# Peptides against a protein of PDB entry 8YVU, part 12

Target 1, 39 residues: chain A of PDB entry 8YVU
Amino acid sequence: PQLCYILDAILFLYGIVLTLLYCRLKIQVRKAAITSYEK
Target 2, 160 residues: chain B of PDB entry 8YVU
Amino acid sequence: TWLTVLKKEQEFLGVTQILTAMICLCFGTVVCSVLDISHIEGDIFSSFKAGYPFWGAIFFSISGMLSIISERRNATYLVRGSLGANTASSIAGGTGITILIINLKKSLAYIHIHSCQKFFETKCFMASFSTEIVVMMLFLTILGLGSAVSLTICGAGEEL

## One batch from the design tools (peptide; aimed at target 1 Y14, target 2 I133)

Design b1_p11_4_s3 (made by RFdiffusion4, then SolubleMPNN; from b1_p11_4, 10 letters changed)
Fold by OpenDDE base, seed 5:
Structure b1_p11_4_s3 (fold): chain B 39 residues (1-39), chain C 160 residues (1-160), chain D 39 residues (1-39), chain A 11 residues (1-11)
Amino acid sequence: as target 1 above (39 residues)
Amino acid sequence: as target 2 above (160 residues)
Amino acid sequence: as target 1 above (39 residues)
Amino acid sequence: LLLLLSLILSL
């Protein structure tokens, strides 16, 4: 049971980090798409 | 650049907020249906007694809906309304987190005092269940608050 | 304890989906970068 | 939610 809560905390942190990275990567993809369209 | 990104994610944040609110309502309804909180001795379900799952979910739902509508219609008056609703939802979320933390502390203290070695004792089971529900509600509230704050920042950036 | 496992399952699923989306975005960024370099 | 995220991301 304690291991479950620890796992929840780790997965939660992982989810937050992945969300932030995903947002950053999405911005990069959009910037790259805009740059390719202007050429 | 960050404001533009947040604006593009506004609908997603709104949907996330609505979903979080719906989950909170579902949990609140299930707990109220399964447990008669009025007959439970102590402050184990203080957050439920305060009605947080209900009013918090309503505020988050309204904020999310207004944000989606504001984004779709691109009207200045809707942007202001969404900003106001998101601000109110952020305040509600902060209050909810505070209540849930207090409830969590009380539940943990209760578990500690009763030395709940035997999980089958009704009081220990209820305290553990309450703690689990409160933790889940806390996570959902944090997610809702994060969404509301993000939407508030987006709305504030559009007024500038 | 059961609620913890349910939360773990949801967070795990969320993490998997985000990882897949991140990988797809990363591939798109790489393709966009290659296309910009050949131009 | 993930499908909605994916849809919003595809837009």
Scores: peptide ipSAE 0.528, ipTM 0.794, DockQ to the pose 0.054
OpenDDE base, seeds 1, 2, 3, 4: peptide ipSAE 0.517, 0.517, 0.464, 0.500; ipTM 0.791, 0.793, 0.785, 0.796

Design b1_p11_4_s4 (made by RFdiffusion4, then SolubleMPNN; from b1_p11_4, 9 letters changed)
Fold by OpenDDE base, seed 5:
Structure b1_p11_4_s4 (fold): chain B 39 residues (1-39), chain C 160 residues (1-160), chain D 39 residues (1-39), chain A 11 residues (1-11)
Amino acid sequence: as target 1 above (39 residues)
Amino acid sequence: as target 2 above (160 residues)
Amino acid sequence: as target 1 above (39 residues)
Amino acid sequence: NLLLLDLLLSL
């Protein structure tokens, strides 16, 4: 049971970090697309 | 800017908030349907007795729906409505976290006091089950609060 | 314990989906960067 | 948008 809760905490943290990274990367893709369109 | 990012993801945050609310509501309804909380000794289900799964889900659902509608119609009155709803949802989320933390502490204390070595004891099982449900709801509430706060910041940025 | 495993399954699935999406976005950023460099 | 669509479809 304790290992399960530790895994939940790790997976939750991983999910948050990945969400933030995904958002940042999505912004970069959009910026790159805009820059490519303006050229 | 971060505000521009939040604006672009406003609909996503709203949907996430609705999903979180629906999951919380589902857990609340399941627990209430399976367990007669009124007959359970102690305050191990204090968050359910307070009705948090219900009113919290309503606030988050309304906030999420208003955020989606505001993003789609791009009207100033909807932005203000969404800002108000997200602010209310942020307050509700904070209150919910507080209630859930109190419930979690009571449940953990109960498990510790009764030395629940035998998981098969009904009271220990119920306290353990309560702890698990409360932890899940706490995670969902934190996610909902994060989305509501993000939407609030986005809405406040649009008013400037 | 069963609820913990359910949460683990949901978080794990979420992590996999986000990882796949992140990889796809990363490939898109790389393609956009290459296209911008060739111009 | 794709993530949003997937999330909307999952609701």
Scores: peptide ipSAE 0.527, ipTM 0.809, DockQ to the pose 0.060
OpenDDE base, seeds 1, 2, 3, 4: peptide ipSAE 0.511, 0.504, 0.504, 0.518; ipTM 0.802, 0.802, 0.799, 0.801; seed 4 fails the geometry check

Design b1_p11_5 (made by RFdiffusion4)
Pose (drawn by RFdiffusion4):
Structure b1_p11_5 (pose): chain A 39 residues (1-39), chain B 160 residues (1-160), chain C 29 residues (1-29), chain P 11 residues (1-11)
Amino acid sequence: as target 1 above (39 residues)
Amino acid sequence: as target 2 above (160 residues)
Amino acid sequence: CYILDAILFLYGIVLTLLYCRLKIQVRKA
Amino acid sequence: VIFYFLYTYAH
């Protein structure tokens, strides 16, 4: 009954999860590009 | 086979360490700049007053930088420094967890007994705001500490 | 406030959809 | 949910 930031609290978790998943994907793709471009 | 997986997967732990160090500065500066932290009737601030946002800000940052540079450049003396910075950051996080837990204990002792019936917006909106902020910081510090301890245990993997 | 929260509430849907598309594309690669 | 539980406990 006192919403706004209670619903906005899980959005910060959503932002953290996305901003870590993108970093993990970028590092993984950079490693895959380095391993595939050597030969 | 845990050691190999932890070794090949290393610099993301530095990414999340430096994300914690960067997001700790914004909260610490905003909270310590918007209003004085020594004239609170409920003395709600028991973590920002102890320097915790500025105690592990350029502390986690240096451990994340060393862990990121470790795979980028394999320096002779950087490997030794990376383990020390990781274990010092594990200790700093262990202290931060218990200081943040006693901050939650005091904030709940304030809001619990006759200070404010039901939710906020009666007399102490700052008390609920500080409680929610410190809960978010505690969760983000747990996330950071878990990666810091995982990198500390992964980095040695050998005698000395 | 509430509507401001709603405007950034669907940004996550599109961001996760593009993230899944990138994943499937990289899997095909 | 944790916020609600903490407030419920606090009151």

Design b1_p11_5_s1 (made by RFdiffusion4, then SolubleMPNN; from b1_p11_5, 8 letters changed)
Fold by OpenDDE base, seed 1:
Formats: C-alpha cells, structure tokens, sequence
Structure b1_p11_5_s1 (fold): chain B 39 residues (1-39), chain C 160 residues (1-160), chain D 39 residues (1-39), chain A 11 residues (1-11)
C-alpha cells in the first residue's frame, strides 16, 4: 500500500511535468504557425 | 521525422534505461535481502526466483551505457554494438514482462483463493506485497522496453 | 488500496498518452520551424 | 539536464 502511494506521487509529478511541457510546446506551434502565415 | 526525434533523444532514452535498470536492481536486492524467497511456498515470487531483476538490470544497464557511449563518440562500431545491445535488451524486456505477468496472475489467484480479507495474515500480506512489487517492476520493465525499442529503431535507422 | 492501483493505472495511461502527444507536437514544431526557415 | 534544457528551449 505504501509503495502504491509512492508510485502515485511519482506518476502524478511526471504527469504534471509533461502537461507543462506539452502546453509550452503547443504555444510554440501556434506562434510558429502564425509567423508562417504572415510570410 | 520520428527517426530524427529518436536520434536527438537517444541519450535521454539511454539514461532512462539505466535508471530503470538500477531501480529494478535495487528492488531485487532489497527483496532478496529482506525476504528468504527460497523458503516462501508457492510461485508468488517466481520472477525473483528466476533472477529477472538481476540479469534484466544488467542487460538494460549495458544497453543504456552503450547507447550513451555510441551517441557521444559517434563511431560506427559503437552504433552497431548499441543496436545489438538494445535488441538483446528488448528481448530481455519482453521475456521479463511475460514472467512478471505470470507472477502477477499467480499472486492475484493466490489472494482470490485464500479470500484474503485479513491483511495481517502473513501469507496474505506476502501475496499483497508481491503483487505490489510485481506491478512496479512491470511498469519499470515496460518503460525499459519502450526505451530499448526506441533506441533499437534509432540505431537501425542510422545503419540504413 | 484498490483506489491506489486504479489511480496508478490511470496515471500511467495518462503518462503514455501525454508522451505520445508530446512527441507528435515536437515533430510539428520542427516541421513548422523548417517551413518558416524555407520561406 | 536534457529535459531542463528542452524545457528552457520550449519557453
């Protein structure tokens, strides 16, 4: 049971980090698309 | 495309593989040091009896190290060596997953058969503990296999 | 304890999906950057 | 470190 909670914490942290990275990357894609359309 | 992305993340994948291997080795050593697996009746720890945490960790560690070295030195012979090691690690990972799934099924069956409503009974506790460790090992093995396969694809792409 | 294992499964699946999406998005960013550079 | 650098590059 304790190991399960530790794994949950690690996976949760990993999920948060990936979500932040995904959001930042999505913003970059949108910026790049706008710049490409204006050219 | 996908190959170029994998190439750029090869070092990261190698580090992840080594880390996964080390965690598996740590779990294996802790379980073997705390529990006398040889005295435990049944096949609850079949994966540990087979020595998977040890040889699997060795294969993953070697594969990860070779991948990192291959990326850093950028030598053709190291690329081939890394490809071979990653292929071997992928096979080892697949066999490990199979062993762990079998162990998990046996552990769950044991819990079901003995109607382990009382968690504090030694046998039920051991079965539950085994299930937890096997699940963690399974997740780590899947991660390791994913990294090894990714590295194998990357290495194969470099050879073409 | 059962809820912990269910949470582990959900978080693990979420991690895999996010990893795949992140990889796809990273490829899109690279393609957008190449297209922007060629213009 | 690589993840951190990638994160910084993405920002």
Amino acid sequence: as target 1 above (39 residues)
Amino acid sequence: as target 2 above (160 residues)
Amino acid sequence: as target 1 above (39 residues)
Amino acid sequence: NLLLELYKLAS
Scores: peptide ipSAE 0.414, ipTM 0.792, DockQ to the pose 0.015
OpenDDE base, seeds 2, 3, 4, 5: peptide ipSAE 0.420, 0.399, 0.428, 0.409; ipTM 0.796, 0.789, 0.799, 0.796; seeds 2, 4 fail the geometry check

Design b1_p11_5_s2 (made by RFdiffusion4, then SolubleMPNN; from b1_p11_5, 8 letters changed)
Fold by OpenDDE base, seed 1:
Structure b1_p11_5_s2 (fold): chain B 39 residues (1-39), chain C 160 residues (1-160), chain D 39 residues (1-39), chain A 11 residues (1-11)
Amino acid sequence: as target 1 above (39 residues)
Amino acid sequence: as target 2 above (160 residues)
Amino acid sequence: as target 1 above (39 residues)
Amino acid sequence: TLLLELYELAS
């Protein structure tokens, strides 16, 4: 049971970090698309 | 296209916030229905005694609803209202997290002091159950806070 | 303990999905960067 | 739905 709670915390943190990274990456894709359009 | 994507993201965040609020409300209702918290000795359910699942759910629900309405109507006054509601929800979420952390610490301390090796002891079972519920509520509250903050940032960006 | 395992399963699934989406988005960023470099 | 749309857009 203790391992389960620890795993929950790790997975939750991982999910938050991935969400933030995904958002940043999405912004980069948008910037790249805009740059490609201007060229 | 970017505006459309942002609107979709805002709607998704709003729905997530409302869903989180509903889940919190459901947990609060279930706990209140199954357990008479007023008769439970100690501070194992301090978050419930404080009424956080109820008022927190209300704040998150209002924030989510306002965000969705603001997105759909595209009115400047609604955007400002949503921003204010999301800010209030963020504050409420932070307060809720604090309360839940305190409750979690008390529950863990109780389990540690009583050396709950026997799961079927009523007090240990209640403490373990409380800990599980509080952890779930904490995760949901953090998720709701993240959604509210994200919506606040999006709303602020639209006003600029 | 049962709720913890359920939450672990949900978070694990969410993490896998986000990882896949992140990988796909990263590939898109790389493709966009290559296209921008060729122009 | 949003995740599915993003997945489809990425594919």
Scores: peptide ipSAE 0.423, ipTM 0.787, DockQ to the pose 0.016
OpenDDE base, seeds 2, 3, 4, 5: peptide ipSAE 0.431, 0.405, 0.446, 0.423; ipTM 0.789, 0.781, 0.798, 0.788; seeds 2, 4 fail the geometry check

Design b1_p11_5_s3 (made by RFdiffusion4, then SolubleMPNN; from b1_p11_5, 8 letters changed)
Fold by OpenDDE base, seed 4:
Structure b1_p11_5_s3 (fold): chain B 39 residues (1-39), chain C 160 residues (1-160), chain D 39 residues (1-39), chain A 11 residues (1-11)
Amino acid sequence: as target 1 above (39 residues)
Amino acid sequence: as target 2 above (160 residues)
Amino acid sequence: as target 1 above (39 residues)
Amino acid sequence: SLLLELYKEAS
């Protein structure tokens, strides 16, 4: 049971980190697309 | 910019906020239907006694709906309304997190005080159940708060 | 206890989905970077 | 679902 809650915490943290990284990566893709369009 | 990204994801954030609210309402309804919180000893369900699952869900639902409508219609008056609602939802979310953390601490303290080694005892079962529900609600509230704050920033950016 | 396992399952699924999306987005960023370098 | 749809459009 304690392991379950620890796993929840780890998975939750992982989800937050991945969400932030995904957002940053999405911004990079958009910037790259804009730069390619201007050329 | 990050603001531009948030604006593009405003509808998604609003939907997420509504979903979070609905889940909170479901949990509140289930707990109220299964358990008589008023007759439970201690502060194991302090968040429920405060009515957070209900009023919090209402605030998040309204905020999410306004955000979606604001994005779809792209009207100035809706932007202001959405900003106000999201600000209120952000405050509500922060308060909710605080209440849930307090509830969690009380629930854990209850388990330790009563030496809840036997899970099948009614009081210990209730405390354990409360702890699980509070943790789930805490996660949902954090997600809702994140969405509300993001929407608030987007709305503020549109007014500037 | 059962709720903890349910939460674990949901968070795990969410993590997998985000990971897949992140990987796809990362590949797109790499492709965009290569295209910009060739120009 | 909306993010998935946007992702599909972006891909």
Scores: peptide ipSAE 0.390, ipTM 0.784, DockQ to the pose 0.015
OpenDDE base, seeds 1, 2, 3, 5: peptide ipSAE 0.382, 0.396, 0.362, 0.385; ipTM 0.781, 0.785, 0.777, 0.787; seeds 1, 2, 3 fail the geometry check

Design b1_p11_5_s4 (made by RFdiffusion4, then SolubleMPNN; from b1_p11_5, 9 letters changed)
Fold by OpenDDE base, seed 1:
Structure b1_p11_5_s4 (fold): chain B 39 residues (1-39), chain C 160 residues (1-160), chain D 39 residues (1-39), chain A 11 residues (1-11)
Amino acid sequence: as target 1 above (39 residues)
Amino acid sequence: as target 2 above (160 residues)
Amino acid sequence: as target 1 above (39 residues)
Amino acid sequence: LLLLELLKLAS
């Protein structure tokens, strides 16, 4: 049971990090799209 | 730029594989150190008896290392070697997942049969511990397999 | 304990999905960059 | 961590 909680913590952290990365990447894509539209 | 980004991704995947392999090795070592698997009744630790944490970790580690080295040196022979290693690691990962699933089923069945109401009983404790470890290894193996497959696809793309 | 394992499964699935989405998004960004370079 | 660092560099 304790190991499960540790795994949960790791996976949770991983999920948060990936979410942040995804958001950043999405913002970059949007910026690139805007730049291409202005050209 | 595209190649550089791909290389960085490959390196990251390689590092992830190595890390996964190291974790698997650590778990295997800890289990072997704490528990005498040979004297454990039943097939609760069948995955450990098969040596999966060791050989699987080795395959993933080699695959990851080769991927990193191949990316850094940009040598054709290294790329092929990395591709081969990644493919082998992917196969090993799949096999490992299968073994782990079987072990998990056996462990769950054992827990169910003995109705492990008394968690402090040695057998029930061992079964529960085995189940937890197997689940963790399963997750790690799936992650490693994903990384290996990704690297394999990248390597195959470079060869084409 | 059972809830912990369920949470692990959910988080694991979430991590996989996010990884795939991240990869797809990254590929899109790269394609956009290439297209902008060719112009 | 490396990917995160690369993403930071790319941003």
Scores: peptide ipSAE 0.473, ipTM 0.802, DockQ to the pose 0.015
OpenDDE base, seeds 2, 3, 4, 5: peptide ipSAE 0.460, 0.430, 0.451, 0.466; ipTM 0.800, 0.786, 0.798, 0.797

Design b1_p11_6 (made by RFdiffusion4)
Pose (drawn by RFdiffusion4):
Structure b1_p11_6 (pose): chain A 39 residues (1-39), chain B 160 residues (1-160), chain C 29 residues (1-29), chain P 11 residues (1-11)
Amino acid sequence: as target 1 above (39 residues)
Amino acid sequence: as target 2 above (160 residues)
Amino acid sequence: CYILDAILFLYGIVLTLLYCRLKIQVRKA
Amino acid sequence: SSLHVVRSFLF
């Protein structure tokens, strides 16, 4: 009954999860590009 | 096979360490700049007053930088420094967890007994704001400490 | 406030959809 | 009111 930031609290978790998943994907793709471009 | 997986997956732990260090500064500067932290009737601030946002800000940052540079550049003396920075950050997080827990204990002791019936927007909006902020910081610190301890136990993997 | 929260509430849907598309594309690669 | 603005900024 006192919404706004209670619903906005899970959005910060959503942001953290996405900002970490993108970093992990970028590092993984960079490693895969290095391993595939060597030969 | 744990050691190999932890070794090959290393610099993301440094990414999340430096994300914790960077996001700790913004909270710490905003909270310590918007209003004085020594004239609170309920003395709600028991973590920002102790320097915790500025105690592990350039502390987690250096551990994340060392861990990131470790795979980028395999320096002779950088490997030794990375383990020390990781274990010092593990200790700093261990202290931060308990100080943040006693901050939650005091904030709940303030809002619990006759200070404000039901939710906020009666007399102490700042008490609920500080409680939610500290809870978010505690969760983020747990996330950061778990990765710091994982990197600390992955880095040695050998005698000395 | 509430509507401001709603405007950034769907940004996550599109962001996760593009993230899944990138994942499937990289899997194909 | 100002703390609502600060709260909306931080989240």

Design b1_p11_6_s1 (made by RFdiffusion4, then SolubleMPNN; from b1_p11_6, 7 letters changed)
Fold by OpenDDE base, seed 2:
Structure b1_p11_6_s1 (fold): chain B 39 residues (1-39), chain C 160 residues (1-160), chain D 39 residues (1-39), chain A 11 residues (1-11)
Amino acid sequence: as target 1 above (39 residues)
Amino acid sequence: as target 2 above (160 residues)
Amino acid sequence: as target 1 above (39 residues)
Amino acid sequence: SLLKQVMLQLL
């Protein structure tokens, strides 16, 4: 049971980090699309 | 700017691969230090007996390191070397998954045969512990495989 | 204890899905950058 | 910078 909770914590942290990276990437895509539209 | 973002992502994947390898190595070392696997009857620790945590960790570590070095030096020979290492790591990961699945099946079968209702029986405890460790190793191996495949695709895309 | 393993499975699946989405988004960013360079 | 630091700590 303790090992399961450790794994959950690692997976949860990984999921958060990926979500943040995805959000940042999505914002960058939007900025790139806007810049391409102004040109 | 975009190339720098892509580089950061490759570095992140490489770090993830190295981290996965280190965790696998740590688990292997801890299990070998705490449990005398050689004296444990049965195939409950077959993945550990096969040395997967060690060689798998080595392959993933080498692959991750080569990927990072290749990205930093931007040399064509290093890119090819990284691609080769990532491919080898992907194959190793696939083999590891197979071994872990086999181990998991054996562990589950052991639990079923002994009708492990009493958690405090040493054999049942060991089988349960093995199952938990194998599941963790399986998840880590899948993550490592995903990183290696991603790096392989990125490396192949740079050569085209 | 069984609930812990279910949570692990869900978090793992979430991680895979996020990774795939991230890869797709990355490919889209690359395509957008190439298109912007050809203009 | 943080990633480089983590890499340096792992190396």
Scores: peptide ipSAE 0.467, ipTM 0.810, DockQ to the pose 0.033
OpenDDE base, seeds 1, 3, 4, 5: peptide ipSAE 0.452, 0.440, 0.457, 0.456; ipTM 0.797, 0.789, 0.796, 0.797

Design b1_p11_6_s2 (made by RFdiffusion4, then SolubleMPNN; from b1_p11_6, 8 letters changed)
Fold by OpenDDE base, seed 3:
Formats: C-alpha cells, structure tokens, sequence
Structure b1_p11_6_s2 (fold): chain B 39 residues (1-39), chain C 160 residues (1-160), chain D 39 residues (1-39), chain A 11 residues (1-11)
C-alpha cells in the first residue's frame, strides 16, 4: 500500500507540472494568435 | 512535422529511458536483497525469477545511452546503432510486459485461491507485495517502451 | 489498497491525455511561429 | 529548453 501511495504522489506531481506547462503554452498560443490578428 | 518534434525531444526521451531503466534496476536490486526469491513458493515473483528487472533495465539503459550519443554526435553510423538499440529495447519491453502480465495473473490467482482475508498471513502478504511491485514495474516498463518506440520512430524518420 | 490502484489508473490516464494535449499545443505554437516568421 | 524544464521538474 505504501508503494501505491508513492506512485500516486509521483503521478500527481507529474500531472500538476504538465498542467502548468500546458497552461503556459496555451497562454503563449493565445498571445501569438492575438499578435497575428493585429497584423 | 511530428518527426521534427520527436527529433527535438530525442534527448529527453533518451534521458527518460535511462531513468526508467535505473528505477527498474533499483527495484530489482531491492527485491532481490530483501526477499530470497528462490525460497518463495509458487510463481508470485516469476518476473523476478526471469531476471526481467535486470536485463530489461540493461536494454533500456543501452538504448537510452545510444540515443543520446547519436543525437549529440549527429553521425550516421550512430543513428543506425541507436535505431537498432531502440528496436531491441522495444522488443525487450514488449517481452517484459508479457512476463509482468503473466506474473500479475498468477499473483491475483494466488490471492483468490487462498482467500487472503488475513493480510498478515505471510503468504498473503507476499502475494500482495508482489502484486504491488509487479504493477509498478509494469508502469515503468510501459514508460520505457513508450520512450524506446518514440526514439525508434524518430530514428526511422531520419533514415527516410 | 483497491482505491490506491484506481487512483493510479486515473492519474496515469490523466498524464497520457495531458501529454498528448501538450504535444498538440506545442505543434500549434510552432506552426504559429513559422507563420509569423513568413509575414 | 524543454530538457532544462524537465530536469528542473525532476529535481
């Protein structure tokens, strides 16, 4: 059971990091789209 | 375009593969040090008896190292060598997954047969522990295989 | 113990989905950057 | 850059 919880913690952390990276990338795409629309 | 993305992530995939291999090796070593697998009745640790954590980790490590070296040196002979190693690692990963699935089935069957209501019985505890380790090894093997396959596709795309 | 394994499966699936979405988004950012460079 | 981010994420 402890190993399962460790795996959960690693996967959870990975999910959080990916979510943050995805959010940052999504913001960049939106900024790029806005800049392309203003040109 | 997809191949270009994989090429840019090739070093990352190689590092991930090495890391996965190291984790598998560590778990294999820990299990072998804590448990005398030879004295364990049944096929609860069949994947460990087959030496999968060891040879699987070696294959993934070699594949990852060759991929990193190939990317850094950008030499045609290294690209081919990396492709070969990644292919071998992909085959090894597939074999490992098969062994782990068989082990998991045996462990689950053992738990079912012995009606492991008393978790503190040594045999039931060992079967449960084996199941947990096998599941973890399965996840690591899937990650390693995913990296090896990605590197293989990237290498194959560079030769075309 | 069963709940832990279920959580592992959910987190693993989430990680895969996020990875795919991140890859798609990264490709979009690259396409947008190329289009912006050609202008 | 991504490798650096992943390394930072692993550390």
Amino acid sequence: as target 1 above (39 residues)
Amino acid sequence: as target 2 above (160 residues)
Amino acid sequence: as target 1 above (39 residues)
Amino acid sequence: DLLKQVMLSLL
Scores: peptide ipSAE 0.516, ipTM 0.801, DockQ to the pose 0.034
OpenDDE base, seeds 1, 2, 4, 5: peptide ipSAE 0.481, 0.498, 0.503, 0.499; ipTM 0.802, 0.817, 0.818, 0.810

Design b1_p11_6_s3 (made by RFdiffusion4, then SolubleMPNN; from b1_p11_6, 8 letters changed)
Fold by OpenDDE base, seed 4:
Structure b1_p11_6_s3 (fold): chain B 39 residues (1-39), chain C 160 residues (1-160), chain D 39 residues (1-39), chain A 11 residues (1-11)
Amino acid sequence: as target 1 above (39 residues)
Amino acid sequence: as target 2 above (160 residues)
Amino acid sequence: as target 1 above (39 residues)
Amino acid sequence: DLLKQVALELL
């Protein structure tokens, strides 16, 4: 059971990091789309 | 800009592969140090008997290192080498997942057959411990496979 | 302990889905960059 | 150090 909680913590951290990266990438895509629309 | 982002992602994936490999090696070493797998009756440690924590970790480590080196040097020959290593690591990861699933099924069957309600029995404790380790290794292997496949796709995209 | 394993499965699935979405978003950014370079 | 650089580049 203790090992399971450690795994949960690692997976949770991984999920948070991926979510942040996804949000950043999504913001970049939106900025690129706006810049392309102004040209 | 996108190439620099891709390179950063390749480095990240390579580091993730190396980290996964190191964790698998640590688990393999701990299990081999604490448990004499050769004397354990049954197929509870079939993944360990197959040497997966060792060879899988080596493949992922090599793939991760090659990916990082390929990204840093930006040389065409290293891109091909990284693609080959990532492909090999992806195959190794797939094989590892299969072995781990088989081990997990055997471990669960062992727990069921022996009616391991008494967690304090040495055999039941070992089966439970094995199951926990196998699950962790399965997750790590899937993460490694995901990184290796991603690096393979990135490398293939650079060759086109 | 059973709840921990269920949480592991959910977090793992979440990680896979996020990885796939991140890959798709990255491919979209690449396609947008190529289209912008041809113009 | 590499992990920190990767983390910093990811940030």
Scores: peptide ipSAE 0.478, ipTM 0.817, DockQ to the pose 0.034
OpenDDE base, seeds 1, 2, 3, 5: peptide ipSAE 0.440, 0.431, 0.424, 0.449; ipTM 0.799, 0.798, 0.793, 0.801

Design b1_p11_6_s4 (made by RFdiffusion4, then SolubleMPNN; from b1_p11_6, 7 letters changed)
Fold by OpenDDE base, seed 4:
Structure b1_p11_6_s4 (fold): chain B 39 residues (1-39), chain C 160 residues (1-160), chain D 39 residues (1-39), chain A 11 residues (1-11)
Amino acid sequence: as target 1 above (39 residues)
Amino acid sequence: as target 2 above (160 residues)
Amino acid sequence: as target 1 above (39 residues)
Amino acid sequence: SLLKEVALKLL
């Protein structure tokens, strides 16, 4: 039971970090696309 | 800009907010149907006694719907309405997190005081179940708050 | 206990989906960077 | 459909 809650916390933190990284990466793709359109 | 990215994700954030609200409502209704919270000794279900799963779900649902409608119709009056609803939902989410943290502390305190090593005792089982539900609701509330705040920032950026 | 395992399953699935999306987005960023370097 | 459109816009 305690291990389950620890796993939940780790998976939740992982999900948050991945979401932030995904957002940052999406912004980079969009910036690259805009720069490619201006050339 | 971050604002343009968030604007393109408004519909997704709104859908996520509605989904979170629906899940919270489902949990609230299930808990109320299975458990007579009024007969449970202690503040193990203080978040449910406060009605958070219900009013929180309503606020998040309204905010999400307004955000989706605002994005689809692209009307200035809907943007202001969505901003107001998202702000209200953000406040509701913050309040909900506070209530859930208090409930979690009470549930954990109950488990420690009653030495709930025997999971088979009805009171200890209920306290454990409450703790699990509160943790799930806390995660959902954090997700809902994140969506509502993101939508609020987008709406504020459109008014400027 | 059962609810904890359900939450674990949901969070795990979410983490996998985000990881796949992140990998795809990372590949797109790399392709965009290569295309920008050739111009 | 909305989730699919969002997923398609994300891809």
Scores: peptide ipSAE 0.426, ipTM 0.797, DockQ to the pose 0.027
OpenDDE base, seeds 1, 2, 3, 5: peptide ipSAE 0.411, 0.417, 0.411, 0.425; ipTM 0.783, 0.791, 0.786, 0.795

Design b1_p11_7 (made by RFdiffusion4; failed a check: too like the target's own chain)
Pose (drawn by RFdiffusion4):
Structure b1_p11_7 (pose): chain A 39 residues (1-39), chain B 160 residues (1-160), chain C 29 residues (1-29), chain P 11 residues (1-11)
Amino acid sequence: as target 1 above (39 residues)
Amino acid sequence: as target 2 above (160 residues)
Amino acid sequence: CYILDAILFLYGIVLTLLYCRLKIQVRKA
Amino acid sequence: YILDAIIFLYF
């Protein structure tokens, strides 16, 4: 009954999860590009 | 096979360490700049007053920088420094967890007894704001500490 | 406030859809 | 507001 930031609290978790998943995907793709471009 | 997986997966732990160090500065500067932290009737601030946002800000940052540079450049002396910075960050997080827990204990002791019936917006909106902020910081610090301890245990993997 | 929260509430849907598309594309690669 | 700005920056 006192909403706004209670619903806005899970959105920070959503932001953290996305901003870590993108970093993990970028590092993984950079590794895969390095391993595939050597030969 | 846990050691190989932890070794090959290393610099993302430095990414989440430096994300913790960067996001700790914004909260610490905003909270210590908007209002004085020594004239609170409920003495709600028991973590920002102890320097915790500025105690592990350029502390986690150096551990994340060393861990990132470790796989980028395999320096002779950088591998020794990376383990020390990881274990010092583990100790700093261990202390930060307990100080943040006693900050939650005091904030709940303030808001629990007759200070404010039901939710906020009666007399102490700052008390609920500080409680929510510290809970978010505690969760983020747990996330950072788990990666710091995982990198500390992964980095040795050998005698000395 | 509430509407401001709603404007950035669907940004996550599109961001995760593009993230899944990138994942499927990289899997094909 | 500050929290929403930080969340918006993450996106």

